# Designs tried in a protein design run: peptides against a protein of PDB entry 4IGA. Part 33

Target 1, 116 residues: chain A of PDB entry 4IGA
Amino acid sequence: KRVLIVDDAAFMRMMLKDIITKAGYEVAGEATNGREAVEKYKELKPDIVTMDITMPEMNGIDAIKEIMKIDPNAKIIVCSAMGQQAMVIEAIKAGAKDFIVKPFQPSRVVEALNKV

## One batch from the design tools (peptide; aimed at target 1 I92 D98 F99 V101)

Design b1_p25_2_s2 (made by RFdiffusion4, then SolubleMPNN; from b1_p25_2, 10 letters changed)
Fold by OpenDDE base, seed 3:
Structure b1_p25_2_s2 (fold): chain B 116 residues (1-116), chain A 25 residues (1-25)
Amino acid sequence: as target 1 above (116 residues)
Amino acid sequence: SREDEIRKLVEELLKLSDEELDALL
């Protein structure tokens, strides 16, 4: 399966890329904000998306909503430092299938990839 | 742990309708 990685932090994208590839998944591409994420989803048609929440231009919640308009069957895993219950509810309502809080262990990301 | 708490929350939230999710916000 192919994964689109969305995070404004280059280090976080690098970390996720390492985890995803070592778990046997292919990285379809990367996005640095929510607007780019929507564009890349259309272009690359990934199987899974890892989505940050706090990003410039467009936040992760809005990006999830836009991607779900494009593909109602999109599989989106949120990875965020914002672990408040209200944020989790908003992410799931928007269409996310999982929510991982930062900092995380690599095994948690792999578990989410395998489950969605 | 916080991670386990959120994992369990997600599991329960995925069972809810949009109306039920709205009621939690």
Scores: peptide ipSAE 0.718, ipTM 0.950, DockQ to the pose 0.844
OpenDDE base, seeds 1, 2, 4, 5: peptide ipSAE 0.175, 0.717, 0.138, 0.148; ipTM 0.648, 0.949, 0.648, 0.638

Design b1_p25_2_s3 (made by RFdiffusion4, then SolubleMPNN; from b1_p25_2, 10 letters changed)
Fold by OpenDDE base, seed 5:
Structure b1_p25_2_s3 (fold): chain B 116 residues (1-116), chain A 25 residues (1-25)
Amino acid sequence: as target 1 above (116 residues)
Amino acid sequence: SKEDEVRKLVEELLKLSDEELEELL
């Protein structure tokens, strides 16, 4: 399966790429903000998306909503430092299938990838 | 941990209907 990695932080994208590839998944591409994520989703048609929340241009919640409009079957895993209950609820309401709090263990990401 | 709490919250939220989710927040 192919994964689109969305995070404004290059370090985080690198970390996720390492985890994803070591788990046997392919990285479809990367996006650095929510607007780019939506465009990349249209272009790449990934099987899974890892989505940050706090990003410039467009935040992750709005990106999830837009992607779900494009593909109601999208599989989106949120990865964010903002693990407040309200944010988790908003992410799931928007259509996310999981929410991983930063900092995370690689195994947690792998579990999420395998489950969605 | 925060991770465990969030994971459990997600599990519970995924059991809800769209209508029930809309009632939250």
Scores: peptide ipSAE 0.739, ipTM 0.952, DockQ to the pose 0.788
OpenDDE base, seeds 1, 2, 3, 4: peptide ipSAE 0.277, 0.738, 0.733, 0.287; ipTM 0.708, 0.952, 0.951, 0.719

Design b1_p25_2_s4 (made by RFdiffusion4, then SolubleMPNN; from b1_p25_2, 11 letters changed)
Fold by OpenDDE base, seed 4:
Structure b1_p25_2_s4 (fold): chain B 116 residues (1-116), chain A 25 residues (1-25)
Amino acid sequence: as target 1 above (116 residues)
Amino acid sequence: SKEDEIRKLVEELKKLSDEELEALL
């Protein structure tokens, strides 16, 4: 399966890429903000999206909403920092299937990927 | 943990959403 990685932090994208590839998934591409995420989703049609919440230009929740308009069956895993409970709930309401918390635990990331 | 708390809330929310979906089918 192909995964689109969305995060404004290059280090976070790199970390996720490592985890995802070691788990046997393919990285479809990367996006650095919500606007780019929507664009890349249209272009790449990934199987799964990992979506950061707090990003410039467009936040992850708004990106989720836009992607769900494009594909109501999109498989989006939201990535949150500790203390973002309310934002995670909003992301789930927007259509995200699951969540993972930063700092990433590889086993948790893989579990989420396998379950969506 | 905070993660566990979020997980519980998410699972509850997903359950409700699934029930709503089933009711529409």
Scores: peptide ipSAE 0.303, ipTM 0.717, DockQ to the pose 0.173
OpenDDE base, seeds 1, 2, 3, 5: peptide ipSAE 0.251, 0.298, 0.258, 0.256; ipTM 0.686, 0.714, 0.688, 0.687

Design b1_p25_3 (made by RFdiffusion4)
Pose (drawn by RFdiffusion4):
Structure b1_p25_3 (pose): chain A 116 residues (1-116), chain P 25 residues (1-25)
Amino acid sequence: as target 1 above (116 residues)
Amino acid sequence: STKEEEIQAALDELGYHDATVHFMP
């Protein structure tokens, strides 16, 4: 399965890419903010997206809304430090299929990729 | 955890029974 990794932190993108490829998935590309995420999603048409929330330019909530418009069947797992109840509700309401709060353990990322 | 169960209860009340949230112990 092809995965687009979305996060403004170079280190997080680096560690997620490492987890995803070692778990047997193909990294399809990376994006560093919400606008790029929508741009890459259109270009790459990944099977799954990992989504940070706090990003410059456009946040993860708006990026999720943008990708769900491009593709109502998009499969998105949020991976964010913003683990408050309100944020989880907002991400799920926008269309994300799963939510992992940072710092996270790597096995949760794997089960989320499987789940979607 | 208790926080996960509280968030899950809120998601169930909104009809999002298949959505989950994950925290590290």

Design b1_p25_3_s1 (made by RFdiffusion4, then SolubleMPNN; from b1_p25_3, 10 letters changed)
Fold by OpenDDE base, seed 2:
Structure b1_p25_3_s1 (fold): chain B 116 residues (1-116), chain A 25 residues (1-25)
Amino acid sequence: as target 1 above (116 residues)
Amino acid sequence: SEKEKEIQEALKKLGYDDARVYFAD
């Protein structure tokens, strides 16, 4: 399966790329904000999206909503430091399947990838 | 973790039974 990695931090994208690749998945591409995420989703049609929340241009919640409009069957795993209950609920309500709080263990990302 | 369990239960009560939450211990 192919994964689109969305995070404004280059280091985080690199970390996720390593985890995703070692888990046997392919990286479809990367996006640095919610606007790019929506554009890349249309372009690449990935099987899975890892989504940050706090990003410039467009935040992750809005990006999830826009992607779900494009593809209501989108498989989105949130990876964010914003671990408040309200934020988690908002992300799931928007359409995300999973929410992984940062900092995370690589095994948690793999578990989510395998189950989504 | 306890926070993970708490949020997971909250999601279930709201009808999101298939959602999964992952928190570090």
Scores: peptide ipSAE 0.696, ipTM 0.943, DockQ to the pose 0.822
OpenDDE base, seeds 1, 3, 4, 5: peptide ipSAE 0.689, 0.680, 0.679, 0.688; ipTM 0.941, 0.940, 0.941, 0.942

Design b1_p25_3_s3 (made by RFdiffusion4, then SolubleMPNN; from b1_p25_3, 9 letters changed)
Fold by OpenDDE base, seed 1:
Structure b1_p25_3_s3 (fold): chain B 116 residues (1-116), chain A 25 residues (1-25)
Amino acid sequence: as target 1 above (116 residues)
Amino acid sequence: SAKEKEIQAALDKLGYKDNRVYLAP
């Protein structure tokens, strides 16, 4: 399966890329904000998306909503430092399949990838 | 962690958990 990695932090994208590839998944591409994420989803048609929330241009919640308009079957895993219950619920309502709080263990990401 | 516990509480309320992983219906 192919994964689109969305995060405004370069170091976080690198971490996720390492975890994803070592787990046997392919990285479809990367995006640095929600607008890029929507564009890359259309272009790459990934199987899974890892999505940050706090980003410039467009936040992760809005990006989830736009991606779900494109593909109602999109598999989106949120990875965010914003672990408040209200944010978790909003992400789920938008269409997220999982929510991982930063900082995380690599095994948690792998488990999420395998379950969505 | 405290943040992980917050997520788990939300997942418990929604009823869409499996070994700390959310599974949508």
Scores: peptide ipSAE 0.253, ipTM 0.700, DockQ to the pose 0.220
OpenDDE base, seeds 2, 3, 4, 5: peptide ipSAE 0.146, 0.132, 0.162, 0.168; ipTM 0.669, 0.740, 0.662, 0.678

Design b1_p25_3_s4 (made by RFdiffusion4, then SolubleMPNN; from b1_p25_3, 10 letters changed)
Fold by OpenDDE base, seed 2:
Structure b1_p25_3_s4 (fold): chain B 116 residues (1-116), chain A 25 residues (1-25)
Amino acid sequence: as target 1 above (116 residues)
Amino acid sequence: SEKEKEIQEKLKELGYDDARVYFAD
């Protein structure tokens, strides 16, 4: 399966790329904000998306909503430091399948990738 | 973790039975 990695932090994108690749998945591409995420989703049609929440231009919640408009069957795994109950619920309501709070163990990302 | 369990249970109460939440430790 191919994964689109969305996060405004270069170090986080690299970390996720390493985890995803070592787990046997292919990286479809990367996006640095919600607007780019929507554009890349249309372009790459990835199987899975890892989505950050706090990003410039467009946040992850809005990006999830826009991607779900494009593809109601999109498989989105949120990876964010925003682990408050309200934020988690908002992300799930928007359409995310999973929510992984930062900092996370690599095994949790792999588990989510395998189950989504 | 307890926080993870709490949010997971809340999601189930709201009807999101398939959603999964992961917290460190």
Scores: peptide ipSAE 0.706, ipTM 0.946, DockQ to the pose 0.827
OpenDDE base, seeds 1, 3, 4, 5: peptide ipSAE 0.701, 0.694, 0.694, 0.698; ipTM 0.944, 0.944, 0.944, 0.945

Design b1_p25_4 (made by RFdiffusion4)
Pose (drawn by RFdiffusion4):
Structure b1_p25_4 (pose): chain A 116 residues (1-116), chain P 25 residues (1-25)
Amino acid sequence: as target 1 above (116 residues)
Amino acid sequence: SEELEELIEEQLEKVEEEKEEFEEE
């Protein structure tokens, strides 16, 4: 399965790419903010996207809304330090299928990739 | 919808459990 990794932190994108490839998934590309995420999603048409929330330019909530417009069947797992109830509700309402709060353990990322 | 409410509740429970396990470490 091809995965687009979306996060403005170079270190997080690096660690997620490492976890996703070792778990047997193919990293399809990376994006560093919400606008790029929607640009890459159109270009790459990944099976799954990992989505940070706090990003410059456009946040993860808006990027989720943008990708769900491009593709109502997009599968998105949020991976963010913004683990408040309100944010989880907002991400799920926007269309994300799962939510992982940072700092996270790597096994949770794997089960989220499987789940979608 | 009911399915959406159930999904939110499941996600909130998972986030809570993850925070609790992290505080125990």

Design b1_p25_4_s1 (made by RFdiffusion4, then SolubleMPNN; from b1_p25_4, 13 letters changed)
Fold by OpenDDE base, seed 1:
Structure b1_p25_4_s1 (fold): chain B 116 residues (1-116), chain A 25 residues (1-25)
Amino acid sequence: as target 1 above (116 residues)
Amino acid sequence: SKELEEKIKKALKEVEEHLAELAAE
C-alpha cells in the first residue's frame, strides 16, 4: 500500500517516512500543508494518508473534509500534537479513521496503518 | 449515528490513555 505523508515539519515527515517504509509500506509522496495535501491526493491517489492538523495555508481538518469529498473511502490517519477532545471529535466527524497524538511510539503508527 | 459515536468514543479513549502514559513518564 502507498501512503501520502502530510506535515509542515520536515523532521516529522522524515520520521513518518522511516516508520512507514520499515513497516513494509511505500511512500507515495509528501505534502507540507492542507492545500498541497488535497492536490497530492488527486495526483497520487494514495491508499492511506497521514495528516497533521496545524499547518499553514489550510489546516488538517479542512484537508480531511476536502479529501473526503473527492474520495469518501479515503483512509486518513491523523497525527497531531493537539490531543484535545474537541479536536479528536472534529477529526473523526470529518472522516478520519484514527487519531494519533504526538509524541507517539512507532508501533502506534504501524498499528494504525495495518487497521485502515 | 451510533456508529459515529462509537468511533468518537474509541478515539477519545485511545488519546486519553496515551496522554496518561505520557504523564506517568
Scores: peptide ipSAE 0.504, ipTM 0.876, DockQ to the pose 0.958
OpenDDE base, seeds 2, 3, 4, 5: peptide ipSAE 0.478, 0.495, 0.468, 0.485; ipTM 0.867, 0.872, 0.863, 0.868

Design b1_p25_4_s3 (made by RFdiffusion4, then SolubleMPNN; from b1_p25_4, 10 letters changed)
Fold by OpenDDE base, seed 3:
Parts: sequence; C-alpha cells; structure tokens
Structure b1_p25_4_s3 (fold): chain B 116 residues (1-116), chain A 25 residues (1-25)
Amino acid sequence: as target 1 above (116 residues)
Amino acid sequence: SHMLEEKIKEALEKVEEALRELAEE
C-alpha cells in the first residue's frame, strides 16, 4: 500500500517515511500543507494518508474534509501534537480513521497503518 | 450515529493511553 505523508515539518516527514517504509509500505509522496495534501491526493491516489493538523495555508481538519469530498473512502490517519479531546472528536467527525498523538512510538503508526 | 460514537470513543481511548504512557516515562 502507498502512503501520502502530510506534515509541515521536514523532520516529521522524514521520521514517518522511515517508519512507513520499514513497515513494508511505500511512500507515495509528501505534502507540507493542507492545500498541497489535497492536490497530491488527486495526483497520487494514495491508499493511506498520514495527516498533521497544525499547518499553514490549510490545516489538517480542512484537508481531511476536502479529501473526503474527493474520495469518501479515503483512509486518513491523523498524527498531531494536539491531542485534546475536542480535536480528536473533530478529526474523527471530519472523516479520519485514527488519531495518533505526538510524540508517538513507531509501533503505534504501524498499528494504525495495518488497521485502516 | 452509534458507529461514529464508537469510532470517537476508540480514538479517545488510544490518545489517553498514549498520553498515559508518556507520563509514566
């Protein structure tokens, strides 16, 4: 399966790429904000998306909503430092399948990838 | 819906677990 990695932090994208590839998944591509995420989703048609929340231009919640309009069956895993209950609820309501709070263990990401 | 509520519940539980593990380190 192919994964689109969305995070404004280069370090985080690198970390996720390492985890994803070691777990046997392929990285379809990367996006640095919500607008780019939507564009890359259309272009790459990934199987799974890892989605940051706090990003410039367009935040992760809005990106989730836009991707869900494109593909109601999209498999989106949120990865965010914002682990407040309200944010988790908002992300799931928007269409996310899982919510991973930062900092996370690699095994948690792998678990999420395997479940969606 | 009940389905959405369960998804939210599971997500919250996972986040709480992660935060608890972090606090115990």
Scores: peptide ipSAE 0.520, ipTM 0.876, DockQ to the pose 0.975
OpenDDE base, seeds 1, 2, 4, 5: peptide ipSAE 0.028, 0.461, 0.028, 0.467; ipTM 0.484, 0.851, 0.545, 0.856

Design b1_p25_5 (made by RFdiffusion4)
Pose (drawn by RFdiffusion4):
Structure b1_p25_5 (pose): chain A 116 residues (1-116), chain P 25 residues (1-25)
Amino acid sequence: as target 1 above (116 residues)
Amino acid sequence: SEEELEELIEEQLEKVAEQKEELAE
């Protein structure tokens, strides 16, 4: 399965890519903010996207809304430090299929990839 | 549906709470 990794932190993109490839998934690309995420999603058409929330330019909520418009069947797992109830509700309402709060343990990322 | 959405929100909130609890331990 091909995964687009979306996060403005170079370190997080690096450690997610490492977890995803070792778990048997193919890293399809990376994006560093919400606008790029929509741009890459159109270009790459990944099976799954990992999505940060707090990003420059466009946040994860808006990027989720943008990708769900491009593709109503997009499979998105949020991975964010913004683990408040309101944010989880907002991400799920926008169309994300799962939510992982940072700091997270790596096994939760794997089960989220499987789940979608 | 609205009901399926509310169930999914509850499930996700539970999982986030469990992650925070394990991190606090």

Design b1_p25_5_s1 (made by RFdiffusion4, then SolubleMPNN; from b1_p25_5, 8 letters changed)
Fold by OpenDDE base, seed 2:
Structure b1_p25_5_s1 (fold): chain B 116 residues (1-116), chain A 25 residues (1-25)
Amino acid sequence: as target 1 above (116 residues)
Amino acid sequence: SEEELKKKIEEALAKVEEQKKELAA
């Protein structure tokens, strides 16, 4: 399966890329903000998306909503330091399949990838 | 449905709390 990595932090994208590839998944591409995420989703049609929340241009929640409009069956895993209950609820309501809190154990990401 | 959404939210919240506990440990 191919994964689109969305995070404004280059370091985080690199970390996720390592985890994703070691888990046997392919990185479809990367996006640095919500707007790019939507564009890349349309272009790459990834199987899974890892989505950060706090990003410039367009935040992750809005990106999730837009992606869900494009593909109601999109598989989106949120990876964010914003682990407040309100944010989790908002992410799930927007269409996210899972929510991983930063900092995270690589196994949490792998488990999410395998279950979505 | 609303019920299904509620269930998904509850599961996500529980999982997040578990993650937070792990981080705090």
Scores: peptide ipSAE 0.697, ipTM 0.934, DockQ to the pose 0.873
OpenDDE base, seeds 1, 3, 4, 5: peptide ipSAE 0.673, 0.683, 0.689, 0.657; ipTM 0.928, 0.928, 0.931, 0.923

Design b1_p25_5_s2 (made by RFdiffusion4, then SolubleMPNN; from b1_p25_5, 8 letters changed)
Fold by OpenDDE base, seed 1:
Structure b1_p25_5_s2 (fold): chain B 116 residues (1-116), chain A 25 residues (1-25)
Amino acid sequence: as target 1 above (116 residues)
Amino acid sequence: SEEELKKKIEEALEKVQKQLEELAK
C-alpha cells in the first residue's frame, strides 16, 4: 500500500517515512500543508494518508474534509501534537479513521496502518 | 449514522487516552 505523508515539519515527515517503509509500505509522496495534501491526494491517489493538524495555508481538519469530498473512502490517520478531546472529536467527524498523538511509538503508527 | 459516529469517537478518545497514559510512565 502507498502512503501520503502530510506534515509541515521535515523531521516528522522523515520519521514517518522511516516507520512506514520499515513496516513494508511505500511512500507515495509528501505534503507540507493542507492545500498540498489535497493536491497530492488528487494526483497520487494514495491508499492511506497520515495527516498533521496544525499547518499553514490549510489545517489538517480542513484537508480531511476536502479529501473526503474527493474520495469518501479515503483512509486518513491523524498524527498530531494536539491530543485534546475536542480535536479528536473534530477529526473523526471530519472523516479520520484514527488519531495518533505526538510523540508516538512506531508500533502505534504501524498498527494504525495495518487496521485502516 | 449518528450512533456509529459516536462509537468511532469514543474508540478514538480511548486510544488517545491510552497513548497519553503510556507517555506519562
Scores: peptide ipSAE 0.714, ipTM 0.941, DockQ to the pose 0.931
OpenDDE base, seeds 2, 3, 4, 5: peptide ipSAE 0.714, 0.712, 0.709, 0.711; ipTM 0.941, 0.940, 0.940, 0.940

Design b1_p25_5_s3 (made by RFdiffusion4, then SolubleMPNN; from b1_p25_5, 8 letters changed)
Fold by OpenDDE base, seed 5:
Structure b1_p25_5_s3 (fold): chain B 116 residues (1-116), chain A 25 residues (1-25)
Amino acid sequence: as target 1 above (116 residues)
Amino acid sequence: SEKELEEKIKEALEKVEKQKKELEE
């Protein structure tokens, strides 16, 4: 399966890339904001998306909504430092399949990848 | 359905809470 990594932080994208590849998944590409994420989703048609929430241009919630318009069956895993209940609820309502709080253990990401 | 969505929310919240506990320890 191919994963699109969305996060404005280069280090976080690198970390996720390492986890994803070691888990046997392929990285389809990367995006640094929500607008780019939507564009990359159209272009790359990934199987899974890891989605940050707090990003410039377009936040992760809006990106989820836009991707779900493109593909109602999109598999989106949120990875965010904002682990408040309200944010979790909003992300799931938007269409996210899972919500991972930063910082996280690699095993948590792998679990999410395997289950979505 | 709305009921199914509520269940998904519940599960997500439980996972987040579990992860938060692990982070505190």
Scores: peptide ipSAE 0.715, ipTM 0.934, DockQ to the pose 0.915
OpenDDE base, seeds 1, 2, 3, 4: peptide ipSAE 0.714, 0.713, 0.711, 0.707; ipTM 0.934, 0.933, 0.933, 0.931

Design b1_p25_5_s4 (made by RFdiffusion4, then SolubleMPNN; from b1_p25_5, 10 letters changed)
Fold by OpenDDE base, seed 2:
Structure b1_p25_5_s4 (fold): chain B 116 residues (1-116), chain A 25 residues (1-25)
Amino acid sequence: as target 1 above (116 residues)
Amino acid sequence: SAMELEKKIKEALKKVEEQLKELAE
């Protein structure tokens, strides 16, 4: 399966790329904000998306909503430092399949990838 | 449905709480 990694932090994208590839997945591409995420989703048609929330241009929640409009079957895993209940609820309502809190154990990401 | 959504939310919240608990340990 191919994964689109969305995070404004280059270090985080690198970390996720390592986890994803070691888990046997392919990185379809990367996006640095929500607008780019939507564009890349259309272009790359990934199987799974890892989505940050706090990003410039367009936040992760809005990106989830837009991607879900494009593909109601999109598999989106949120990966964010914002683990507040309100944010979790908002992400799930938007269409996210899972929510991983930063900092995270790599196994949590792998489990989410396998179950989404 | 609303019930399905509530279930998903509840499960997600529980999972996040578990993650946060692990971080606090």
Scores: peptide ipSAE 0.679, ipTM 0.929, DockQ to the pose 0.875
OpenDDE base, seeds 1, 3, 4, 5: peptide ipSAE 0.677, 0.659, 0.675, 0.672; ipTM 0.929, 0.924, 0.928, 0.928

Design b1_p25_6 (made by RFdiffusion4)
Pose (drawn by RFdiffusion4):
Structure b1_p25_6 (pose): chain A 116 residues (1-116), chain P 25 residues (1-25)
Amino acid sequence: as target 1 above (116 residues)
Amino acid sequence: EEEEEELEELIEEQLEKVEEEKEEM
């Protein structure tokens, strides 16, 4: 399965890419903010996207809304430090299929990739 | 109404998982 990794932190993108490839998934690309995420999603058409929330330019909520417009069947797992109830509700309402709060353990990322 | 109930259930499941993760920290 091909995964687009979306996060403005170079370190997080680096450690997610490492977890996803070792778990048997193919890293399809990376994006560093919400607008790039929608740009890459159109270009790459990944099977799954990992999505940060707090990003410059456009946040993860808006990027989720943008990708769900491009593709109503997009499969998105949020991976964010913004683990408040309101944010989880907002991400799920926007169309994300799962939510992982940072700091997270790597096994949770794997089960989220499987789940979608 | 069915879609609203499914959404509420999904939110509740996700909130539970986030809470469990916070407890493990």

Design b1_p25_6_s1 (made by RFdiffusion4, then SolubleMPNN; from b1_p25_6, 11 letters changed)
Fold by OpenDDE base, seed 5:
Order: structure tokens, then C-alpha cells, then sequence
Structure b1_p25_6_s1 (fold): chain B 116 residues (1-116), chain A 25 residues (1-25)
């Protein structure tokens, strides 16, 4: 399966790329903001998306909503430093399948990838 | 009603996973 990695932090994208690749998944591409995520989703048609929330141009919640309009069956895993209940509820309501809080263990990401 | 119930279930599951992850820190 192919994964689109969405995070404004280059270090976080690199970390996720390592985890995803070592788990036997392919990296379809990367995006640095929510607008780019929507564009890359249309272009690459990934099987899974890892989505940050706090990003410039377009935040992760809005990106989830836009991707779900394109593909109601999209498999989106949120990876965010914002673990507040309100944010989790908002992400799931938007269409996210899972919510991972930063910092996370690699095993938590692999579990999420395997379950969506 | 079925869609709302399913959404409530998904929210509950996600909140429990987040809670568990935070407890492991």
C-alpha cells in the first residue's frame, strides 16, 4: 500500500517515511500543508494518508474534509501534537480513521497503518 | 440514527486510543 505523508515539519516527514518504509509500505509522496495534501491526493491517489493538523495555508482538519469530498473512502490517520478531546472529536467527525498523538512510538503508527 | 451511532462509536474508540497513548508516556 502507498502512503501520502502530510506534515509541515521536514523532520517529522522523514521520521514517518522511515517508519512507513520499514513496515513494508511505499511512500507515494509528501505534502507540507493541507492545500498541497489535497493536490497530492488527487495526483497520487494514495491508499493511506498520514495527516498533521497544525499547518500553514490549510490546516489538517480542512484537508481531511476536502479529501473526503474527493474520496469518501479515504483512509486518513491523524498524527498531531494536539491530543485534546475536542481536536480528536473534530478529526473523527471530519472523516479520520485514527488519531495518533505526538510524540509517538513507531509501533503505534504501524498498528494504525495495518488497521485502516 | 445509524450513522450517528456509528460516529459516536468511532469517536469513543479514538478517544480511548489517545488516552491509552498518553498514559504510556
Amino acid sequence: as target 1 above (116 residues)
Amino acid sequence: MAEEEELEKKIKEALEKVKKQLEEL
Scores: peptide ipSAE 0.705, ipTM 0.926, DockQ to the pose 0.966
OpenDDE base, seeds 1, 2, 3, 4: peptide ipSAE 0.704, 0.704, 0.704, 0.702; ipTM 0.927, 0.926, 0.926, 0.925

Design b1_p25_6_s3 (made by RFdiffusion4, then SolubleMPNN; from b1_p25_6, 11 letters changed)
Fold by OpenDDE base, seed 1:
Structure b1_p25_6_s3 (fold): chain B 116 residues (1-116), chain A 25 residues (1-25)
Amino acid sequence: as target 1 above (116 residues)
Amino acid sequence: MKEEEELKKKIEEALKKVEEQLKEL
């Protein structure tokens, strides 16, 4: 399966790339904001998306909503420092399949990838 | 009704996973 990694932080994208590849998944591509995420989803048609929430230009919640308009079957895993209940509820309502709080263990990301 | 119940269940499951993860920190 191919994964699109969405995060504004280069370090976080690198970390996720290492986890994803070590778990036997392919990285389809990267996006640095929500607008780029929507564009890359259309272009790459990934099997899974890892989605940050706090990004410039377009936040992760809005990106989830736009991706779900393109593909109602999209498999989006949120990875966010914002672990508040309200944010979790909002992400799931938008269409996310899982929610991972930063900082996370690699095993938690692998579990999410395997279950979506 | 069914869709709303399914959504509520998904939210509950996600909240539980977040709580479990936070306990490990």
Scores: peptide ipSAE 0.695, ipTM 0.924, DockQ to the pose 0.962
OpenDDE base, seeds 2, 3, 4, 5: peptide ipSAE 0.694, 0.694, 0.694, 0.694; ipTM 0.923, 0.922, 0.922, 0.922

Design b1_p25_6_s4 (made by RFdiffusion4, then SolubleMPNN; from b1_p25_6, 11 letters changed)
Fold by OpenDDE base, seed 5:
Structure b1_p25_6_s4 (fold): chain B 116 residues (1-116), chain A 25 residues (1-25)
Amino acid sequence: as target 1 above (116 residues)
Amino acid sequence: MKKEEELKKKIEEALKKVEEQKKEL
């Protein structure tokens, strides 16, 4: 399975890339904001998306909504420092399949990848 | 009704996982 990694932080994208690759998944590509995420989803047609929330240009919630318009079967895993209940509810309502709070253990990401 | 109940269940499951992850810190 191919994963699109979406996060504005280069370090976080690198970390996720390492976890995803070691778990036997392929990295389809990377995006640094919600606009790029939507564009890359159309281009790459990934099987899974890891999605940050707090990003420039377009936030992760809006990116989820736009991706769900393109593909109602999209498999989006949120990875965010914003672990408040309101944000979790909003992400799931938008169409996310899982919500991972930063900081996270690699095993939590692998579990999410395997279950979506 | 069914779609709303399914959504509520998904939210509850996600909230539970987030709380479990926070307890690991």
Scores: peptide ipSAE 0.708, ipTM 0.928, DockQ to the pose 0.969
OpenDDE base, seeds 1, 2, 3, 4: peptide ipSAE 0.703, 0.706, 0.705, 0.706; ipTM 0.926, 0.927, 0.927, 0.927

Design b1_p25_7 (made by RFdiffusion4)
Pose (drawn by RFdiffusion4):
Structure b1_p25_7 (pose): chain A 116 residues (1-116), chain P 25 residues (1-25)
Amino acid sequence: as target 1 above (116 residues)
Amino acid sequence: SLEEQIEEQLEKVEEQQEEFEEELE
């Protein structure tokens, strides 16, 4: 399964890519903010996207809304430090299928990839 | 349903936060 990794932190993108490839998934690309995420999603058409929330330019909520417009069947797992109830509700309402709060353990990322 | 999915996701986030707090202790 091909995965697009979306996060403005180079270190997080690095660690997620490492976890996803070792778990047997193919890293399809990376994006560093919400606008690029929508741009890459159109270009790459990944099976799954990992989505940060706090990003320059366009946040994860808006990027989720943009990708769900491009593709109503997009499968998105949020991976963010913004683990408040309101944010989880907002991400799920926008169309994300799962939510993992940072700092996270790697096994939760794997089960989220499987789940979608 | 959407409400059920929200609830499940909130429980998972809570569980992660509690496990992280225990590791710090």

